# Designs tried in a protein design run: peptides against a protein of PDB entry 6GMG. Part 82

Target 1, 331 residues: chain A of PDB entry 6GMG
Amino acid sequence: DSDDRVTPPAEPLDRMPDPYRPSYGRAETVVNNYIRKWQQVYSHRDGRKQQMTEEQREWLSYGCVGVTWVNSGQYPTNRLAFASFDEDRFKNELKNGRPRSGETRAEFEGRVAKESFDEEKGFQRAREVASVMNRALENAHDESAYLDNLKKELANGNDALRNEDARSPFYSALRNTPSFKERNGGNHDPSRMKAVIYSKHFWSGQDRSSSADKRKYGDPDAFRPAPGTGLVDMSRDRNIPRSPTSPGEGFVNFDYGWFGAQTEADADKTVWTHGNHYHAPNGSLGAMHVYESKFRNWSEGYSDFDRGAYVITFIPKSWNTAPDKVKQGWP

## One batch from the design tools (peptide)

Design b1_p24_1_s4 (made by RFdiffusion4, then SolubleMPNN; from b1_p24_1, 10 letters changed)
Fold by OpenDDE base, seed 2:
Structure b1_p24_1_s4 (fold): chain B 331 residues (1-331), chain A 24 residues (1-24)
Amino acid sequence: as target 1 above (331 residues)
Amino acid sequence: MFPTPAPKPPESFLEAGKESYRAK
């Protein structure tokens, strides 16, 4: 119950973080200490450190989504999402594979579908698109110029995204970003914005009108990327968790990981920032913890989820929430 | 395909649940 959620207190601007602790290949700390790191490393506006505001601390207190929320400046809409799915592998495994001992047909199909997604290729696709967008933004001083540049870049690369409708989340994402319109943000100038990436893990079997088996073991046909573009229709994602398969079993509704705009070419060396749960220091859940994970640790996910999407949004270049290099942990 | 499994926190670490928030 979210009733015991608490907003973390303010941290002095000049307070240095305590050391992070290693946790299964991740760097872990309590949320208050992450705020200290955030203020030292990520808080900068126009090169000047900022204390995390009460509003930002409140956003952060929501857990994993809070980390993405505070760094992106808005609650995740997940509209511009990418993934990679191997259709041939999926079909082949369904045709030639067999359920494991004790595995139902629905469980088998759900597992095969999950295994047919390639997290690394999905992430690579999002990075590729973000790079194209950043080139289109660079010298565009109005939305029309941005869109023209974007179309030219896509045409030069023979990218299927060039065929998307003008109302597609792909083309509308910038103008629908609040910080783009803000005077102290983009001020309607695309060249003041940059593309950033976060990831969401979630459950495919969210359709309440579908079979119980799909809700328990996954919907093999749900949330697949469109061929050529890699775009995932996220409109049916309602943050519904996996249904229990046994008495007393429960699953989490989602997980979010913040990547930003790291330039590290090796995916395995990229750092993903996420939280465990909402901040409840006086409740049963306890204090929120923040994790900085390498891509392997992040992309593995949990049995709670069978889908991973890589989402593009935009932030002002004046923000330092998405630096070129992210250092795992502290110091 | 997901990467080869590596050491990670037990899945029970997420059992507490995550906040489901919808922006107004």
Scores: peptide ipSAE 0.023, ipTM 0.622, DockQ to the pose 0.045
Fold by OpenDDE base, seed 5:
Structure b1_p24_1_s4 (fold): chain B 331 residues (1-331), chain A 24 residues (1-24)
Amino acid sequence: as target 1 above (331 residues)
Amino acid sequence: MFPTPAPKPPESFLEAGKESYRAK
């Protein structure tokens, strides 16, 4: 329960962070120290360093989702999500594979489905699409121009996204971004915006009308990307965690990782920022910690989740929450 | 503030992560 959640106090604008500590290939720090780093590195608006506002600190205090929230400027809607699924592998393994010793059929099918997703390819697809969107944004000064540019780019690349409906999250994502409409944000000028990426880990077996086995071991058919586009219908993601498979077992509802707009071509060298839980320094959970993980660490996920989606949203170019280069840890 | 979902207690989550990375 989040009843003991606390908003981290303000940090002086010029306070430098304490060193991060290494943790299993990650860089880790307490949330207050992340705020210090954020103010030094990511807070800039039009090149000017900013103190993290009370509102932003409150968003951040929500944990993993809070990191994405504060950096993207909005609570994740997850509407424009991408993944990669190997249908042939899935079918082949179901047909020719067999459950492991002690593994139920449902557990086997859920595992096979999970393993048929490729996190790296999903991430690369999102990056590809984000690049197309950024090109479409570059010289577009109204939404109509952006959409026209986008369609042209997709046609030139023979991308299946060109066939998406005009009402698709793919085409509506920009107009539905609050910061796009803000006077100090995009001010309805697409060329002032850029595409950014975050990732969500979640559970496939969320349908309460489905079998208990699907809720425990995953729904092999849920949250698959559409062929050609890679789009995932996230409408059925209601933040429902995996059902316990044994007494006393519990699972977390989701995890979020912030990537932003890093230009590092090697996926393995990209840095993902995420939090462990809501900030409860005086509660049972303790203080929130923030992790900066390489893609390998992030994409591994946890047994709590069998899906990973890579989501595109937009932020103003004037924000520095998504720089081209992210340095892991401090200093 | 609008009502928003928050992560549930991450005990198993954190421990699973530590174990996974320690083993590699």
Scores: peptide ipSAE 0.025, ipTM 0.646, DockQ to the pose 0.060; fails the geometry check
Fold by OpenDDE base, seed 1:
Structure b1_p24_1_s4 (fold): chain B 331 residues (1-331), chain A 24 residues (1-24)
Amino acid sequence: as target 1 above (331 residues)
Amino acid sequence: MFPTPAPKPPESFLEAGKESYRAK
């Protein structure tokens, strides 16, 4: 019950974190200790560390989405989302594959669709686009200059995104970012902003008017990326969890992972920060824990989800919530 | 034209840890 959610208390600005503990290849800590790390490493505005505000602590308390929220500065809208889907693999497996023993046709099709998404290629596409955007942001002092730069970059690369409408999330994402308009943020200057990435895991079978099988085993046709661009229409994502397949079974609604703007070229070495649930130290769920996972640990996901999207948003360059290098855990 | 999804509400947070579900 969301009524059990509690805002973590303030941590002294100079308090150092306790060591993280290993957990199945991840680094894990309680939310209060993450706040300590965040203040030492990620809190900096214009090079000066800041105490996490009450508002930021409240955002963080919402769990996995809270980690992305506090670091991006806004609740995720997921408007500019990318993925990679191998249509040929999907068709081939449907044609030449067969259900496993005890697997229904619907289970088989849902599984094959899930396995036809490539998390690494989806992530790489988002990084590619973020790189293009960052080049366009550089030395652009108004939105018009930024958009002109984007169009030039896309033309030079013969990128299918060049065909997107001016009203698309791709072109409107910057101007729709609150921190871009803030005086202490971008102040309407694109060159003061940078593109950042987070990821969302969710369930494809969310259409309540569809078959029960799609809700239980996945909708093979839902949330596929557009050919060429890799853009995913997220408009039908309503945070509805997978339907149970047996009595007593339950699934989580979503998972969010924060990447930011790491420059590590090897995807497998990138670090993703996420939470387990909302902070309920006096409730049945207990205290919120924060995990720092390598890409393999993040991208493997859970049976709760059959889709992964990689989303681009923007933060001011003066923030240190998305550094070039992220260290997993704490010594 | 690519459609723009509606913003998600803050109350749509993760309601339980994945490990908690698996432990049940």
Scores: peptide ipSAE 0.020, ipTM 0.603, DockQ to the pose 0.115
Fold by OpenDDE base, seed 3:
Structure b1_p24_1_s4 (fold): chain B 331 residues (1-331), chain A 24 residues (1-24)
Amino acid sequence: as target 1 above (331 residues)
Amino acid sequence: MFPTPAPKPPESFLEAGKESYRAK
């Protein structure tokens, strides 16, 4: 029950974190300790360390989405999402593969579709696009200049994104970012902003008008990336969880992982920050925990989800919520 | 493809705890 959610208390600005603990290759800590780390490492505005505000602590308390929320400065809109899908693999496996023992046809098709997504390639595509955007931002002092730069960069790379509509999430993402318009943020100056990445895990079978099988086992045709661009239409993602396949089974609606703007070239070495659930220290769920996972641990996801998207948004360069290097855990 | 599952926290850690709240 969301009514059990509690905003974590303020942590003194100079309080150092306790050591994180290992958890299946991840670094794990309680939310209050993450706040301490955040204040030491990620809180800086124009180089000045900041205490996490009550508003930010409230955002964080919402769980996995809260981690992305506090670091991106806005609730995720998920409009500019990328993925990679191997159509040939999907078709081949459907044609030549067979359901496992006890697996229904619908379950088989859903599984095959899930397995046909390439998380690493999806992530790489998002990084590629973010890099292009960052180049376009660098010397642009108004939105028009930014858009012109983007088009030039895309043309040079023969990127299919150059054909997107001017009102598409790709071109409108910057102008729709609140921090871009803020005086202490971008102040309408693209060169003060940088592209950042987070990931969302969610369920494909969200169409209530579809078959029960799709809701239970996935919709093989849903949330596929567009060829060439890699863009995923997220408009039908309504945070609807997977339907139970057996009595007593339940699934979570989504998961979010924060990557930011790490420069580590090896995807497997990148760190993803996410939360387990909303903070309910006095409730049945207990205190929120924050995990810092390597890409492999993040991208494997959970059975709750059969889609992973990598989303681009923007933050002011003056923020340190997306540093070039993220250290996993705390000593 | 999704990577092969590695040791991970139990999925129950996520169970029923995700908030869908959107700030205006």
Scores: peptide ipSAE 0.023, ipTM 0.622, DockQ to the pose 0.046

Design b1_p24_2 (made by RFdiffusion4)
Fold by OpenDDE base, seed 4:
Parts: sequence; structure tokens; C-alpha cells
Structure b1_p24_2 (fold): chain B 331 residues (1-331), chain A 24 residues (1-24)
Amino acid sequence: as target 1 above (331 residues)
Amino acid sequence: MSEEDAEKINAKYAEAEAKAEAED
């Protein structure tokens, strides 16, 4: 029941975190302790530590999306999303593969589609694009200059994104970022902003007009990246969970993982921050926990989801929510 | 996206971790 969500209490600015607990290659802590870490490490605005505001604590209380929300400064819009899909693998497996014992044709096709996504290549594509965007931002003092720089960078790299429409989420993402327009944020100066990355896991079979099989086992054709660009049309993602395959079965609607702007070149060494559920210390779900996972642990996902997207957004460079280096756990 | 959509996350992650701990 949505009525059980509680905003975590304020933590003193100078309160140090308790040690995180290791869990299956992850570092885990309760949300209140994450707030303490966040205030010590990620809260900095213009080099000054800040107490997490009531509004930020409220955002955080929403669980996995709350972690991305508090660090990005806005509720995720997921408009600029990237993935990698191996079409040849998909076609070959459908043609030459066989359903497992007891597996329906729809279940087989859904599974093969899920397995044809490459999370590492999707992440690398997002990092590549974020790097191009950051170069375009660096010396641009207005949006026009940013867009011109971006087009030049894409042309130099012969990137298919150069052919996107001016109204595409790719070109409109910066102007649609609230913190870009804020006086204490970007102040309409692109050079004050940087590209950051988060990931979303979700279900492909969200079309209510589709077959029950697609809703239960996935839609093999849904949420595929466009060839050449890697862009995923997220317009049909309505946070609809997987349909139950048996009575009493329930699935979660999404998961979010925060990466930010880490410079670690080895994907396997990158740290992803995410939450388990909304904060309900007096409810059946209990207190929210925050996890800092390695890429392998994050990218594995759950059976609730058959799609992963890597999303680019922007934050002010004055924020420390996306540092170059993220240390897993505490200390 | 509505705040309501954000609240629909359940405790499944804790259950998944508990299962993983039981298999190690």
C-alpha cells in the first residue's frame, strides 16, 4: 500500500556512516546510513557539503528510482536511452534453437530476445555518447553552440546520431533538464553541465492490446535499439510489470541503477547504486536498503525484467553526485 | 511519470538476495 511510505529523517551533516555490509559482491546499507554517506561524499555543491533536504529525502524514499532521482536532481524521464541488440544472434537462435522442455514457443522467443541484448555493449554505447556530449558541452556557452559542437563531433566520428531530428530526445535532452535552467545550476550555460548515466530495467510486454503470451513472456520486438544509433524508443514504457504466469505471482515494475560519470574504463569495476523498495519501516516491506553493486551484479537484473536501457541525462558540474571515482561501501 | 509509479516497487530484491545466500 502506497500509504506506508515514510520520508527518512534528517541526518546531522557531520554524522559519519556506519560500515556497509557485503552481500554477494555488493555493499548494502539501510537508507538512513546511505543519507550519511551521501552527505559526506555526494552532497557537495560548489565544493561545500550539504545536508540532504527534506525534498531530497522524500525523493530517495521511493526506492531504486529514488536513488537516481536524488542524484540526478529530477525524476527519470528515460528519453535518451541506449541499448545493444544482436539481431544476427536473435535470428539464428530462433531458426536453429529449440524450446526447452516445457517451454512454450512464446516463452522461448521472449527468452531468446532477452538473451540477444548485450548489456556491456549498451553501456559502452551510452558512455561513448556521453563522452561526445561532454566534449560538445565543454566550451559551449549557449544551447546553439552546444548543438553545433555536438553535430561537428558526430560528423567527425561518422556517428549515425548526426541524422537525428532536431526534436529528437538526443538533441532536446539538455534543454529539457530543469537543472540546466536553474540559476544555481547550469544557468542556461551548457559548459556548466555534464552528461551522466543511469540504467533502467523494465518489462517489454507492456502493450495491453497485445497477446497474453507477450505480456507473460515478453514481446521480442519491443524496445529494440535503432540500428546505428543504439537509441531505444522509451515512449511505450509505462511502468507496467510482467503479467503473472501463475496465480499469486507478482512482478516489480522497474529497477533503476545510478552510475553517474565514473571514469573507470573497465566496465566490470564500475559501481552502480540502487535501492530495493520504497521506505516503509512500519510496513510489511520494511526499511529501504541501498546497494552499491558492481556492473556484473547490476546487469544481471531480475526475472521481472527482460529489457535494460542505459540513459543519459545532465547535472551541473558543481554537483558531486556523479564523481569520477565511486568507492563501493564504507569505509 | 507519476509518484504513484515509483511506489510500486516491492521487496523482491531482498528475496532474491536471500535465495542467492541460500545457494552459496
Scores: peptide ipSAE 0.026, ipTM 0.663, DockQ to the pose 0.072; fails the geometry check
Fold by OpenDDE base, seed 2:
Structure b1_p24_2 (fold): chain B 331 residues (1-331), chain A 24 residues (1-24)
Amino acid sequence: as target 1 above (331 residues)
Amino acid sequence: MSEEDAEKINAKYAEAEAKAEAED
């Protein structure tokens, strides 16, 4: 079938990428050209370039999730997710605001909820937590030392995360990371690991037992961050798309954007790498494209989604998939 | 997006998730 997913072919290790093209403030290229860039810039293990493996190319070829999958080394679990929600704004707008012309009450409430999330604050919270984790990792040579360091750091900052249960995603995230346990990865040494960030866009109205209106226009109460911690319970995210509002309309399940561990202090200058659909060069959808977007372009999202979460995971420090500086496009 | 295109894309995402689960 011409619409089947195709794994992109291997690229020679020393092949340089072609120039990216600008697209609505983004840098865009075809997936094979991204593989070339990836091999030149991000593939390094212990300082040596690596050819993207067949497995990695296969992961990448599935679409937007593939970029995060390849760079994090695992399929996204989304367990340690952060967001920011302005409850006062939400309540005030519901009370004093009015539906637009032709807008249903459910549509109004869904829109107001979506607009009450602050993507920048959510991202900053994740960066703050990742920084704390990285400090806790630096000189910890076993998990116990790491956890003790975390608790100390959180206490010093009077962070509400200090009250999380020992089994929470916050404390369990490292030990549940496959690359942490690998001999050529962390080798059970926290000091060999670093925290990294990616983002997921998804739909709030995923509860099939809820009203049709919530499935079409969003569930205003779903996927709210916990006060103080900013943690989002992602357990009910099952990659269910938005329900169509008109015949023939369809929505995709999610979008993933890779940030890694950039040190750029200005959020607006950070670069987010993401993809579109699966690679089908001979099909109707066409070849997969990879985008490098600034934060404003990434955080804007699509109408398919009304939630954005910023997720922390870990990779070995020996990997270069999350460098301090990411350059948009090529050259 | 058309329903047809969305269904194709989402089907591949489901395949990816299933693949990842099988590798664990």
Scores: peptide ipSAE 0.647, ipTM 0.952, DockQ to the pose 0.941
Fold by OpenDDE base, seed 3:
Structure b1_p24_2 (fold): chain B 331 residues (1-331), chain A 24 residues (1-24)
Amino acid sequence: as target 1 above (331 residues)
Amino acid sequence: MSEEDAEKINAKYAEAEAKAEAED
């Protein structure tokens, strides 16, 4: 299959974006226009506006993951992921609920499991943890100081994360961030870094050894958060899409949404930036579009996915890819 | 989205992951 993916051309540094188009509560634009916005708003390093590099444009061209990639500075590893699952709701609905007309038992169980995840609480948990991490980073000039601060913060809050292993994604996330080690990034100074959040939508039924029903309708037991911590084991996420339920049906393997470090307290007012597909202006998929969605629009997701995770990573404070306030659309 | 389109998207993302892993 011919690689129809094309790297978007460079945009002049001073080129202003065209207005975004409203689409069902979202702001939408073509990828090249997003590059223009990105250069005006998000490109700043140490307060200086930058042209999006060829490498960054190449990353962006991969679609939804590309938006998170260019803004986080690395391909998403998804190791430090959070969610919220209502076990009591799940058990109650399974016990007292009934399949809808035409709904199979497996479809019913998959749906009930999906509906038992609380996206808002999952997001809130990630924000809470990111806040704790940011406090731990603030005056830490080496990794040891950061880890000590983090443990103290967790102890003060009686947070179950204090019991995580030192090698867990929670404690190792900073040291495993390439930009932390970069001279022009963190330069091994935690106080130069900040925690940021993105979200991944994916399919639960990825186990090839499981039943066909789980692959088609979801695995109710897969990718649940650990009690107390909210951590999701993402090790089994292999970017395998939902299996078709009918001939000719196809599903996307994942979706990524970039939140960054917005300070808006109302989750419903937060803005999530994501792409539809890889950039193929001369291919069947067409040009890549970038969406800026409110939380409600993002968290609703698609039928392709039955899991949402909120992931923490780190970027240098000198980057403006995660500002305190994100404005939807343009102008 | 067609099954073919989904496969194409998956292939592209797999390439991105491989490239990122090679840079680490």
Scores: peptide ipSAE 0.024, ipTM 0.632, DockQ to the pose 0.810; fails the geometry check
Fold by OpenDDE base, seed 1:
Structure b1_p24_2 (fold): chain B 331 residues (1-331), chain A 24 residues (1-24)
Amino acid sequence: as target 1 above (331 residues)
Amino acid sequence: MSEEDAEKINAKYAEAEAKAEAED
């Protein structure tokens, strides 16, 4: 019942957070306490703390997507997405593997496809591309200079992304970012922007014209990365959840995790921030909780999802929503 | 993506966590 969603109240700017609670290797807190942490740590614009606005609190109230929304400054469009898929593993397991006891052929194929995605390599690819983009941004004072720098960087690295069309989400991502055009944001100056990363978990079997088996157990051929680039075509992602396999079973449509621009080289030590559900303190779901998870906890996902994508977007360098170091929990 | 799609994040995460907490 979406009608039970409530915008969290404002928190005083100087209010310190309460301690986070440990939860299965994650740090957990209620949404209001996350707002307190956010104001102390992530709210800074041009080095000054800011109170989270009513609009930002409303965005946050939407749950897991709300965490990414408030920190990126826009609702996720998911246009510039990366993943890694081991085709040789997939083919080998299909050929030599066997369904488990009670597992259908379709369930087996869906599971093998899910297991053939490498979350760590997908994340590494997104970080590599974000690094290239950041180098291209550094001294570019207009979009033309940025694009020229980007092409040069890709050529130097012999990266397959150099062959993408000028209309590709890869080249258009910056110009399509609202904060790039804002006076208090990028003000059309690429050198004022930086690349950031978030992740989306979703279901592959979203095609209504496909077999019921694909909707229940996954579509092994859907949302695979393009060879060489690692780009995922997200145009068919319509936030459709997995179909129930038994009566009364229900699945969630997506999950979002915020990484930002952490510089930690060890993927396992990176922190991912996400929410459980929309804020409904007076409803059956209860208050929204925010989690700070390590990469292992995030990348494991849920049975609701068989795809993970790592998405690049941009924020102004003056924002502190994507710091170099993220500390898990409080204090 | 519509705001309506964002609100469909339902109780399963809360239930999964509640089950995990009950197992500890």
Scores: peptide ipSAE 0.027, ipTM 0.659, DockQ to the pose 0.062; fails the geometry check

